Peptides against a protein of PDB entry 3HUF. Designs and how they scored, part 241

Target 1, 320 residues: chain A of PDB entry 3HUF
Amino acid sequence: MWIIEAEGDILKGKSRILFPGTYIVGRNVSDDSSHIQVISKSISKRHARFTILTPSEKDYFTGGPCEFEVKDLDTKFGTKVNEKVVGQNGDSYKEKDLKIQLGKCPFTINAYWRSMCIQFDNPEMLSQWASNLNLLGIPTGLRDSDATTHFVMNRQAGSSITVGTMYAFLKKTVIIDDSYLQYLSTVKESVIEDASLMPDALECFKNIIKNNDQFPSSPEDCINSLEGFSCAMLNTSSESHHLLELLGLRISTFMSLGDIDKELISKTDFVVLNNAVYDSEKISFPEGIFCLTIEQLWKIIIERNSRELISKEIERLKYA

## One batch from the design tools (peptide; made by RFdiffusion4, then SolubleMPNN)

Design b2_p30_3_s1 (from b2_p30_3, 16 letters changed)
Fold by OpenDDE base, seed 1:
Structure b2_p30_3_s1 (fold): chain B 320 residues (1-320), chain A 30 residues (1-30)
Amino acid sequence: as target 1 above (320 residues)
Amino acid sequence: SDKEEEEFESLPEEEKKKIREEEYKKLEKE
């Protein structure tokens, strides 16, 4: 989201979130969803137009800002952005920090990008929320992204957390739910005067973790907890691979269960399978190797004695 | 006017603040 602040109290010390939309900026406008009052005699009654575009698909992967357009409204002294005069037809900016000078006013409006990118685990929830979140200037998507700041957990009562949720937790993404998204959708009016009134996602996250026994106390409890162990996995999702890497595992990949030979078994402590393969092939598992799903592995990892538990299972099956 | 802008910009910051506060109070009443 874009946030504006200003020097010299020309915004009365207010910090404001700018959502996608068009704003008339000037001295003789009243603050509302489409107007920004700036208090200076050096500023025209109607001085500039700011237009913030909705997020692009690229912005989800890069964490880049919504495009910020500035147009001078034919003022005598013009408008500058980052010391450059705005062109007659307006200019568009993708920089994360903009210093906007209106006319001869010595105080600048400082616009800065607060990164928020929301990943969804469920495509149905993405379809439901994406439009509303994009209208808040929040990029949304399904795929893993290094720019992801928040992850929407699908709460089905009594279901195990997904691999996506596990990975989001370990990579220290703020996990949120539909209740937080609903709250976000209502804030447009309240944050006009004070950007600090933006709802705290960390409170939502803390409540999710506190009320769900499927989470450890912190990601740090699990990160590198299996250092020194080796696993083999089917060439599945990238998220599954990254999750196992964050556990400190050495990972070998195979294409089929038939590729699990004596050499691979000799170098591998356990095999990680997806649920479909585990359920279909459980009768045909190679002898002398511990096979488990990611969800079964997660249940071990969240225990305080995870290393001892895994070691015990490995030993049990090597001598069986 | 250009002169009023130049005069305003030449003022001490404390006087600029007072003038802005007064201008704001006027704008809230209009």
Scores: peptide ipSAE 0.115, ipTM 0.748, DockQ to the pose 0.036
Fold by OpenDDE base, seed 3:
Structure b2_p30_3_s1 (fold): chain B 320 residues (1-320), chain A 30 residues (1-30)
Amino acid sequence: as target 1 above (320 residues)
Amino acid sequence: SDKEEEEFESLPEEEKKKIREEEYKKLEKE
């Protein structure tokens, strides 16, 4: 989201969120959803127009800001952005920090991008929320992204967390639920005058972890916890692969259970399978190898003695 | 000053355009 602040008292000492939309900026306008009052005698009654675009799909992957357009409204002394005069037709900016000078005003408006990029675990939740979040200037998507700051977990009481949720947690992404998204939707009008009224996602995250026994105390308890072990996995999910990498596992990939030869078994401590393959093929598992699902692995990883538990299960199957 | 802005706003649109073009040319040279 774009946040504006100003030097001196020209914005009344307040920060303001700029959602996607158009704003007339000047001395003789009233603060509302489409106007920004700036208090200075050196600023025109109607000085500039700010236009914030909705996030692009590219912004979800890059963590780039919503495009910020500035147009001078034919003022005497013009408008500058980052010490450059705004062109007659207006200019567009993708920098995360903008110093906006209105005419000869000695104080600048500072616009900065607060990174917020929300990944969804399922397409249904994305379809429900994407439009509303995009209108807040928040990029949204399903795929993993290095720009992801938040991850939406479905609040289903008694359901196991998904691989996506596990991976988001280990990446130190702030996990949020639908209750946080609902809260975000209510503050849109109140944050016009005070950007500090934005709900804290970290408080939501703390409450999720506290109330769900499927989360360890911290991501650090799980990261590299299985360093030195080797696994084989079916080459079906990139998220599953990245999750196992974050656990510190050496990973071999195979295309089918038939590709699990004696050589692979000799180098592998256990095999990780998806639920569908595990349930269908459990009768035909190779002898002498420990097979488990990611969900079963996660239940071991969240325990304080995860390495001992894994070792014990490996030994149990070698001697069976 | 508010008075200078009111005086400028009261000018014919052609004169406003000329003044704006001259001031833009000054700003591009600074």
Scores: peptide ipSAE 0.026, ipTM 0.632, DockQ to the pose 0.503
Fold by OpenDDE base, seed 4:
Structure b2_p30_3_s1 (fold): chain B 320 residues (1-320), chain A 30 residues (1-30)
Amino acid sequence: as target 1 above (320 residues)
Amino acid sequence: SDKEEEEFESLPEEEKKKIREEEYKKLEKE
């Protein structure tokens, strides 16, 4: 989201979130959802127009800012952004930090981008929330992104957490739920005057982890917990691969169960399968190999003695 | 005075900025 603050008291010492939309900026406007009052004798009654666009798909992957347009409203001394005079037709900016100078005012408005990028695990929830979140200037998507700051967990009562949720947890993404999204939507008007009134996602995350026994206490409890072990996996999911890497596993990939030969068996401690392959091929698993799903592996990983547990399962099947 | 303006205009832009900021802070308190 875009946040503005200013040097001196020209913004009354307040920070403000700028959501996607259009703002008239000037000395003789009242602060509301479409106006920003700036207190300076050097600023015109109506000085500039700020327009913040909704996030692009690219912004979801890069964590880049919503496009920030500035137009001078034909003022005597113009408007500058990052020491450059704004063109007569207005200019657009994608920099994360903007110093906006209005006329001859010695104090600048500082606009900065606070990265918030929300990944969804469920396409139905994305469809429900994407419009509202985009109107807050928050990029949203389904695919894994290095820019992801938050992950929406699908709360299905009694279901195991998804691979996406597991991976989001291990990569230290803040896991949130629909309750947080609802709360985030309600604060839109209150944060106009004070950007600090944004809800704390970490509190939501702590509550999710505390109330769900499928999570360890921290990602650090699982990261590299299986260092020194080797697995083979079907080359089907990048998220699954990255998850296994974060566990410290040496990973071999195969295309079919038929590719699991004696050589692969000799180098591999266990085989990780997706649920569909595990359920369909369970009868045809190669002898002497421990095959499990990611969800079954996760149940072992969340235990404090995960290394001992996995070793016992490997040994049990080597001597069977 | 015209001489004070000439002296001010001869200052480095950073010093001009500081002086303008101080004057502005005085003018906003009035």
Scores: peptide ipSAE 0.027, ipTM 0.497, DockQ to the pose 0.037
Fold by OpenDDE base, seed 5:
Structure b2_p30_3_s1 (fold): chain B 320 residues (1-320), chain A 30 residues (1-30)
Amino acid sequence: as target 1 above (320 residues)
Amino acid sequence: SDKEEEEFESLPEEEKKKIREEEYKKLEKE
């Protein structure tokens, strides 16, 4: 989201969130959803128009800001952004930091981009929330992105957390739920005057983790916890592969259980399967190796003695 | 500054345009 603050108390010492939309900026306007009052005698009654666009699909992957358009409203002394004069037809900016000078005002309005990019685990929830979140200037998507700051956990997804949620936790994404999204949708009016009134996602996250025994105390407890072990996995999902990699596993991939030969077994400590293959093929598992699901593996890795637990399972089947 | 803006706002549109063009040229040279 865009946040503005200013020097010399020209914004009354307030930090304001700018959501996608159009704002008239000037001395003789009243602060509301479409106006920004600036307190300086050197600023025109109606000085500039700010237009913030909704996020693009690209912004979800890059963590880039919503496009910020500035137009001077035919003032005597014009408008500058980052020491450059705004053109007569207005200019558009994609920089994360904007110093906006209105006319001869010695104090600048500082606009900065606070990164907030929300990944969804569930397409139905994305469909429900994307439009509202985009109107807050928050990029949204389903696919993994290095720009993601938050991950929406679906509480209705049953008794077990998804692989997406596991991976989001290990990559240190702030996990949130639908209650946080509901709260975000209601604060739009209150945050116009004070950006500090944005709900704390970390508090939501702490509450989720505290109330769910399926999470370890920290991602650091699990990252590289299985270093030195080797697994084979069915080439199914990128998130599953990345999750196993974050555990410190050496990973071999196969296309079918029939591809698991004696050579692969000799180099592999265990086989990771998806739930569908595990349930359908449980009678046809290779001899001398244990197979488990990612969910079963997760239940082991969240334990303090995860390495001992895995070692015990490996030994049990090598000597059986 | 307030008086200068009020005086400017009272000018004919052609004079406003000329003043704006001159101020833009100054700002481009700074």
Scores: peptide ipSAE 0.106, ipTM 0.774, DockQ to the pose 0.743

Design b2_p30_3_s4 (from b2_p30_3, 11 letters changed)
Fold by OpenDDE base, seed 3:
Structure b2_p30_3_s4 (fold): chain B 320 residues (1-320), chain A 30 residues (1-30)
Amino acid sequence: as target 1 above (320 residues)
Amino acid sequence: ADAEEEEWESLPKEEQEKAREEELKKLEEE
């Protein structure tokens, strides 16, 4: 989201969130959802127009800001952004930090991008929330992205966490739920004069982790916890692969259980299967190798003695 | 509007600062 603050109290000492939309900026406007009052006689009654676009699909993957358009409203002394005069037709900016000078005002408006990019685990929740979040200037998507800051977990009491949630946790994204999304939605209904009124996602995350025993104490406890072990991964998602990599596993990928010969079994500590393959192929598992699902692996990894537990399961099946 | 801005910019810095403080007070009283 875009946040503005200003030097010299020209914004009354307040930091303001700017959602996608159009704002008239000037001395003789009243603060509302489409106007920003600036207090200086060096600023025109109606000085500039700010237009913030909704997030693009590219912004979800790059973590780039919503496009910020600035137009001078035919003022005598013009408008500058980052020491450059705004063109007569207006200019558009994709920089994360904008120093906006209105006329000859000695104090500048500082606009900065607070990165918030929300990944969803399922398409139904994305479909429900994407429009509202985009109108807050928050890019949304389903696919994994290095720009992702937040991950939406579905609140189902007593359900196992998904692979997406596991991976989001290990990559240190802030896990949030529908309650946090509801809080975000309420923020837009008010004139946001104070950016500090934004709900704290970290508090939501802390509450999720405290109330769910399916999470380890920290991501750091699990990252590289299985270093030195080798696995074969069959019919799993790309997210499953990245999850196993974060655990420090050496991974071999196969399309079928039939591709695993005796030589590969000798070099592999265990086989990771998706739930569908695990349930359908139980009778066809290679002899002398430990087969498990990601969810079964996760239940072991969250334990303090995960390496010892994995070693015991490997040994049990080698001698069975 | 342009005339008021021109007049303001012609003032010494100290007078600009005082007039800004007066404008701030007026806006707080409104």
Scores: peptide ipSAE 0.025, ipTM 0.622, DockQ to the pose 0.041; fails the geometry check
Fold by OpenDDE base, seed 1:
Structure b2_p30_3_s4 (fold): chain B 320 residues (1-320), chain A 30 residues (1-30)
Amino acid sequence: as target 1 above (320 residues)
Amino acid sequence: ADAEEEEWESLPKEEQEKAREEELKKLEEE
């Protein structure tokens, strides 16, 4: 999201969030959803127009800012952004830091981008929330991204956490729920005056983790916890692969259970399968190898003695 | 040309600062 602050109390000493939209900036405007009052006699009554665009699809993957357009409203002394005079037709900016000078005002409006990108685990929740979040200047998507800052967990009562949720947790993404999204939607008006009124996602995350026994206390409890073990997995999802990598596993990939030969068994401690393959083919598993789902693996790795548990399960099949 | 901008620029820096403080104070009282 874009946040503005200013020197010399020209913004009444407050930081303001700018959501996507158009703002008239000047001395003789009242602060609202479309106006920014700037308190200086060196600023025209109506000095500039700021236009913040909604996030692009690219912004979700890059964590880049919403496009920030500045237009001077035909003022005597013009407008500058980053020491450059704004062109007569206005200019657009994709820099994360903007120093905006209105006329001869000795104090600048500083605009800075706070990166927030929300990944959703399911398309239904994305469809429900994407429009509202985009109107807050928050990029949204389904795909994994290095720019992802938050992950929306699907709360189905009594369901196991998804692979996406597991991976988001290990990647140290802030996991949030629908309650946070609802709260985020309600503060839109209040944050016009004070950007500090934006809800803290970290508190929501702490509450989710504390109240759900399917999470370890920290990602660090699981990261590299299985270092030195080797697994084979069906080439199904990139997220599953990345999850297993974060556990410190050496990973081999195969295309079908028929590719699990004696050579692969000799090099592999266990096989990781998706639920569909596990359920359909459990009667046809190769002898002498431990096969489990990612969800079953997760139940082991969240335990304090995960390495011992895995070792015992591997041995159980060798001596049977 | 906002006649007020020209008048403001003609003021000494100290008077500009004082006038800004007075303007801030008025806006807190409204």
Scores: peptide ipSAE 0.025, ipTM 0.627, DockQ to the pose 0.039
Fold by OpenDDE base, seed 2:
Parts: C-alpha cells; structure tokens; sequence
Structure b2_p30_3_s4 (fold): chain B 320 residues (1-320), chain A 30 residues (1-30)
C-alpha cells in the first residue's frame, strides 16, 4: 500500500494510507476518501491530483508498487516529483519512494510503498477476496511468489494442512485466515486518518499457531531439521520439492515407482509420495524402504525429536 | 495564482512559520 507522510506539519503530523483511487490535493479541501488537505499558504487551493491504480499481475510477483499518477492542476509554480517537474499531462511513477513538492512549499510530501502481497491456498477464497484486497492496493494470487508476505490458510475443520500452507510457514510467510481479511475490510475508513491503525497480521498468525497443533512453534524448529538425510520424491510439484529442500534433505527425483532401482534404494533413507500414489501403490512398495506421504512427514517433523523418530522408522524397515 | 500565495511568498521566513502555526491552531480549534 502507499503511505504518505510530510515534513513541517503540512499533513498535521499524520501518516495516511492511499488506497487505489483519485485524490485532490490542496489547501482548501477537506480530508476524506478523495481529498488530501495540505496546510501551507504556498500551495494552491486545489494543487494536484494523485491517482493510485489497482495492482497489476506483475506487482504480485515483484512486490512493486501500484502505479502512482501525479497531475498538476495548472498551478503557478507547478508540482515536482523526485526533483523533476511533472509534465503538463501528468506523469506516472513506479518508484517505491516519491518526494512530492507542491509549488514553492519548502516541505515535501513523502510517499513510500509498503509491500503486502497475499497468496491464497485455494481459488474459491481468492475469488471471494481478490476484488476487495485489490481495492486496498494489495496484490493477490495463487502461485508462489518471492514477493508473498502473507498466506491465507483454508480453514477446513479436522483436515490436515496443505503442502502450500506447510511451505508458506517454512519460508516465514505470515499465515493468516478469513478473520484477518474481514478485519482488513473494516479498517479501510479508519486508516484514512492514521496509517498506524493498520491491523497487525502477526497477532492473527500467533493465534492460528497457538490454536492449531499441526504447526511447530516456529519455522526455525523445522528448517534444516533433517540435514544429512536423503529422500526420493516423485516429480509432482515445485512446492513439495522446495519444502523438502527447506528441511535440509538431499532430494532425488523419479518419474514412476518402477524407476526406483536397488542403487537408488541404497542411497535413499525414505521415499516421499503424494496421497494418491501412496494409497494406490501401498501394496507394491519396494521392500526395505520407508515410504511416506508429505503429510505423514510433516507430522514427524513438527515433533521435537523428529530426527530420532525418522531414524527409528528407517531402521525398523531396513531390518524387517 | 491566488493573491494570497504571492503575498505569503513575499513574507520573511519567520513570518511564514508564524502564519503556519496560526493556521494549525485554527484547524485544531475547529
């Protein structure tokens, strides 16, 4: 989201969130959803127009800002952005930091981009929330992104957490739920006056982790916890591979269970399978190898003695 | 340009600062 602050009390010492939309900026306007009052006699009654665009698909992957358009409203002394005079037709900016000077005012409005990108675990929740979040200037998507700051967990009572949720947790993404999204929707009006009223997602996350026994206390409890072990995985999903890498595993990939030869078995401590393959092929598993699902592996790695538990299972099956 | 902008720009810096403080005070009292 865009946040504005200003020097010399020209914004009354307040920080403000700018959601996607159009704002008239000037001395003789009242602060509301479409107006920004600036207190200085050196600026025009109606000085500039700011237009914040909704997030693009590219912004979700890059964590880049919503496009910021500035137009001078035919003022005597014009408007500058980053020491450059704004053109007569207006200019558009994709920089994360904008220093906006209105006329000869010695104090500047500083606009900065606070990155927030929300990944969803399922398309149904994305479809429900994407429009509202985009109107807050928050990029949304389903695919993994390096710019992802938050991940929406699907609340299915009694179901295991998904691989997407596991991976989001291990990569230190803030896990949130629908309750946080509801809360974000309520603050839209209040944060116009004070950007500090933006809700902290970490409180929601702490409550999720506290109330769900499927999570360890921290990602650090699991990251590299299986260092020194080797696994083989069916080449199915990139998220599953990245999750196993974050556990510190050496990973071999195979295309079918028939590709698992004696050489691979000799170098592999266990085989990781998806639920569908595990359930269908359980009778045909190679003798002397530990096969498990990602969900079964997750149940082991969240335990404090995960390395000992895995070692015991490997030994039990190797000597059976 | 509003005649008020030109007059204000001609003021010494100290008078500009004082005028701004008076504007802030009026906005706090409304």
Amino acid sequence: as target 1 above (320 residues)
Amino acid sequence: ADAEEEEWESLPKEEQEKAREEELKKLEEE
Scores: peptide ipSAE 0.024, ipTM 0.624, DockQ to the pose 0.039
Fold by OpenDDE base, seed 4:
Structure b2_p30_3_s4 (fold): chain B 320 residues (1-320), chain A 30 residues (1-30)
Amino acid sequence: as target 1 above (320 residues)
Amino acid sequence: ADAEEEEWESLPKEEQEKAREEELKKLEEE
């Protein structure tokens, strides 16, 4: 989200979130959803127009800002952004930090981008929320991104958490639910006065973790917990691979169960399969190797003695 | 540019800062 602050109390000592939209900035405007009052007699009654665009798909992957357009409203002394005079038709900015000078005002408005990118595991939820979140200046998507800050977990009562949720947790993203998204949608008016009133997703996250026994206490409890073990997996999911990597596993990939030969078995402690393959009654698992799903592996790794549990399970199958 | 802006720009920086503080204080009292 874009946040503005200013030097010399020209914004009344407050920070403000700027959502996508158009703002008239000046001395003689009242703060509302489309106006920013700036308290300085060196600033025109109507000095500039700020236009913040909705996030692009690229912004989801980069964590880049919504495009920020600045236009001077034909003022005597103009407007500058990052010490450069704004052109007559306005200029657009993609920098994360903008120093905006209105006329000869000795104090500047500082606009900065606070990165917030929400990943959805479910396409239907993305379809439901994307428009509203984009209107908050929040990029959204389905795929994993290094810019992802938040992950939406679908509350299906009694279901195991998805691989996406597991990976999001280990990646230290803030896991949120639809209740937090609903809360975000209500804050739009209150944060005009004070950007600090933005709801903390960490409270939602804490509540999710506390109320769901499928989560360990922290990502650190699981990260590298299986260091020194080796697994083989079907080359089916990037998220699954990254999840296993975060567990500290040495990973071998194969294309079919038929590729699991004696050599692979000799180098592998266990085989990780997707649910579709594991649940297929038509599949004969190779003898002498432990096969499990990611969800079954997750149930082991969330335990405090995960290394002992996995070792015992591997041994049981070697001697069976 | 309003005539008020030209008068304001002619003021010393210290007087500008003081007048702004007074304007802010009035806005907090409203």
Scores: peptide ipSAE 0.026, ipTM 0.642, DockQ to the pose 0.040; fails the geometry check

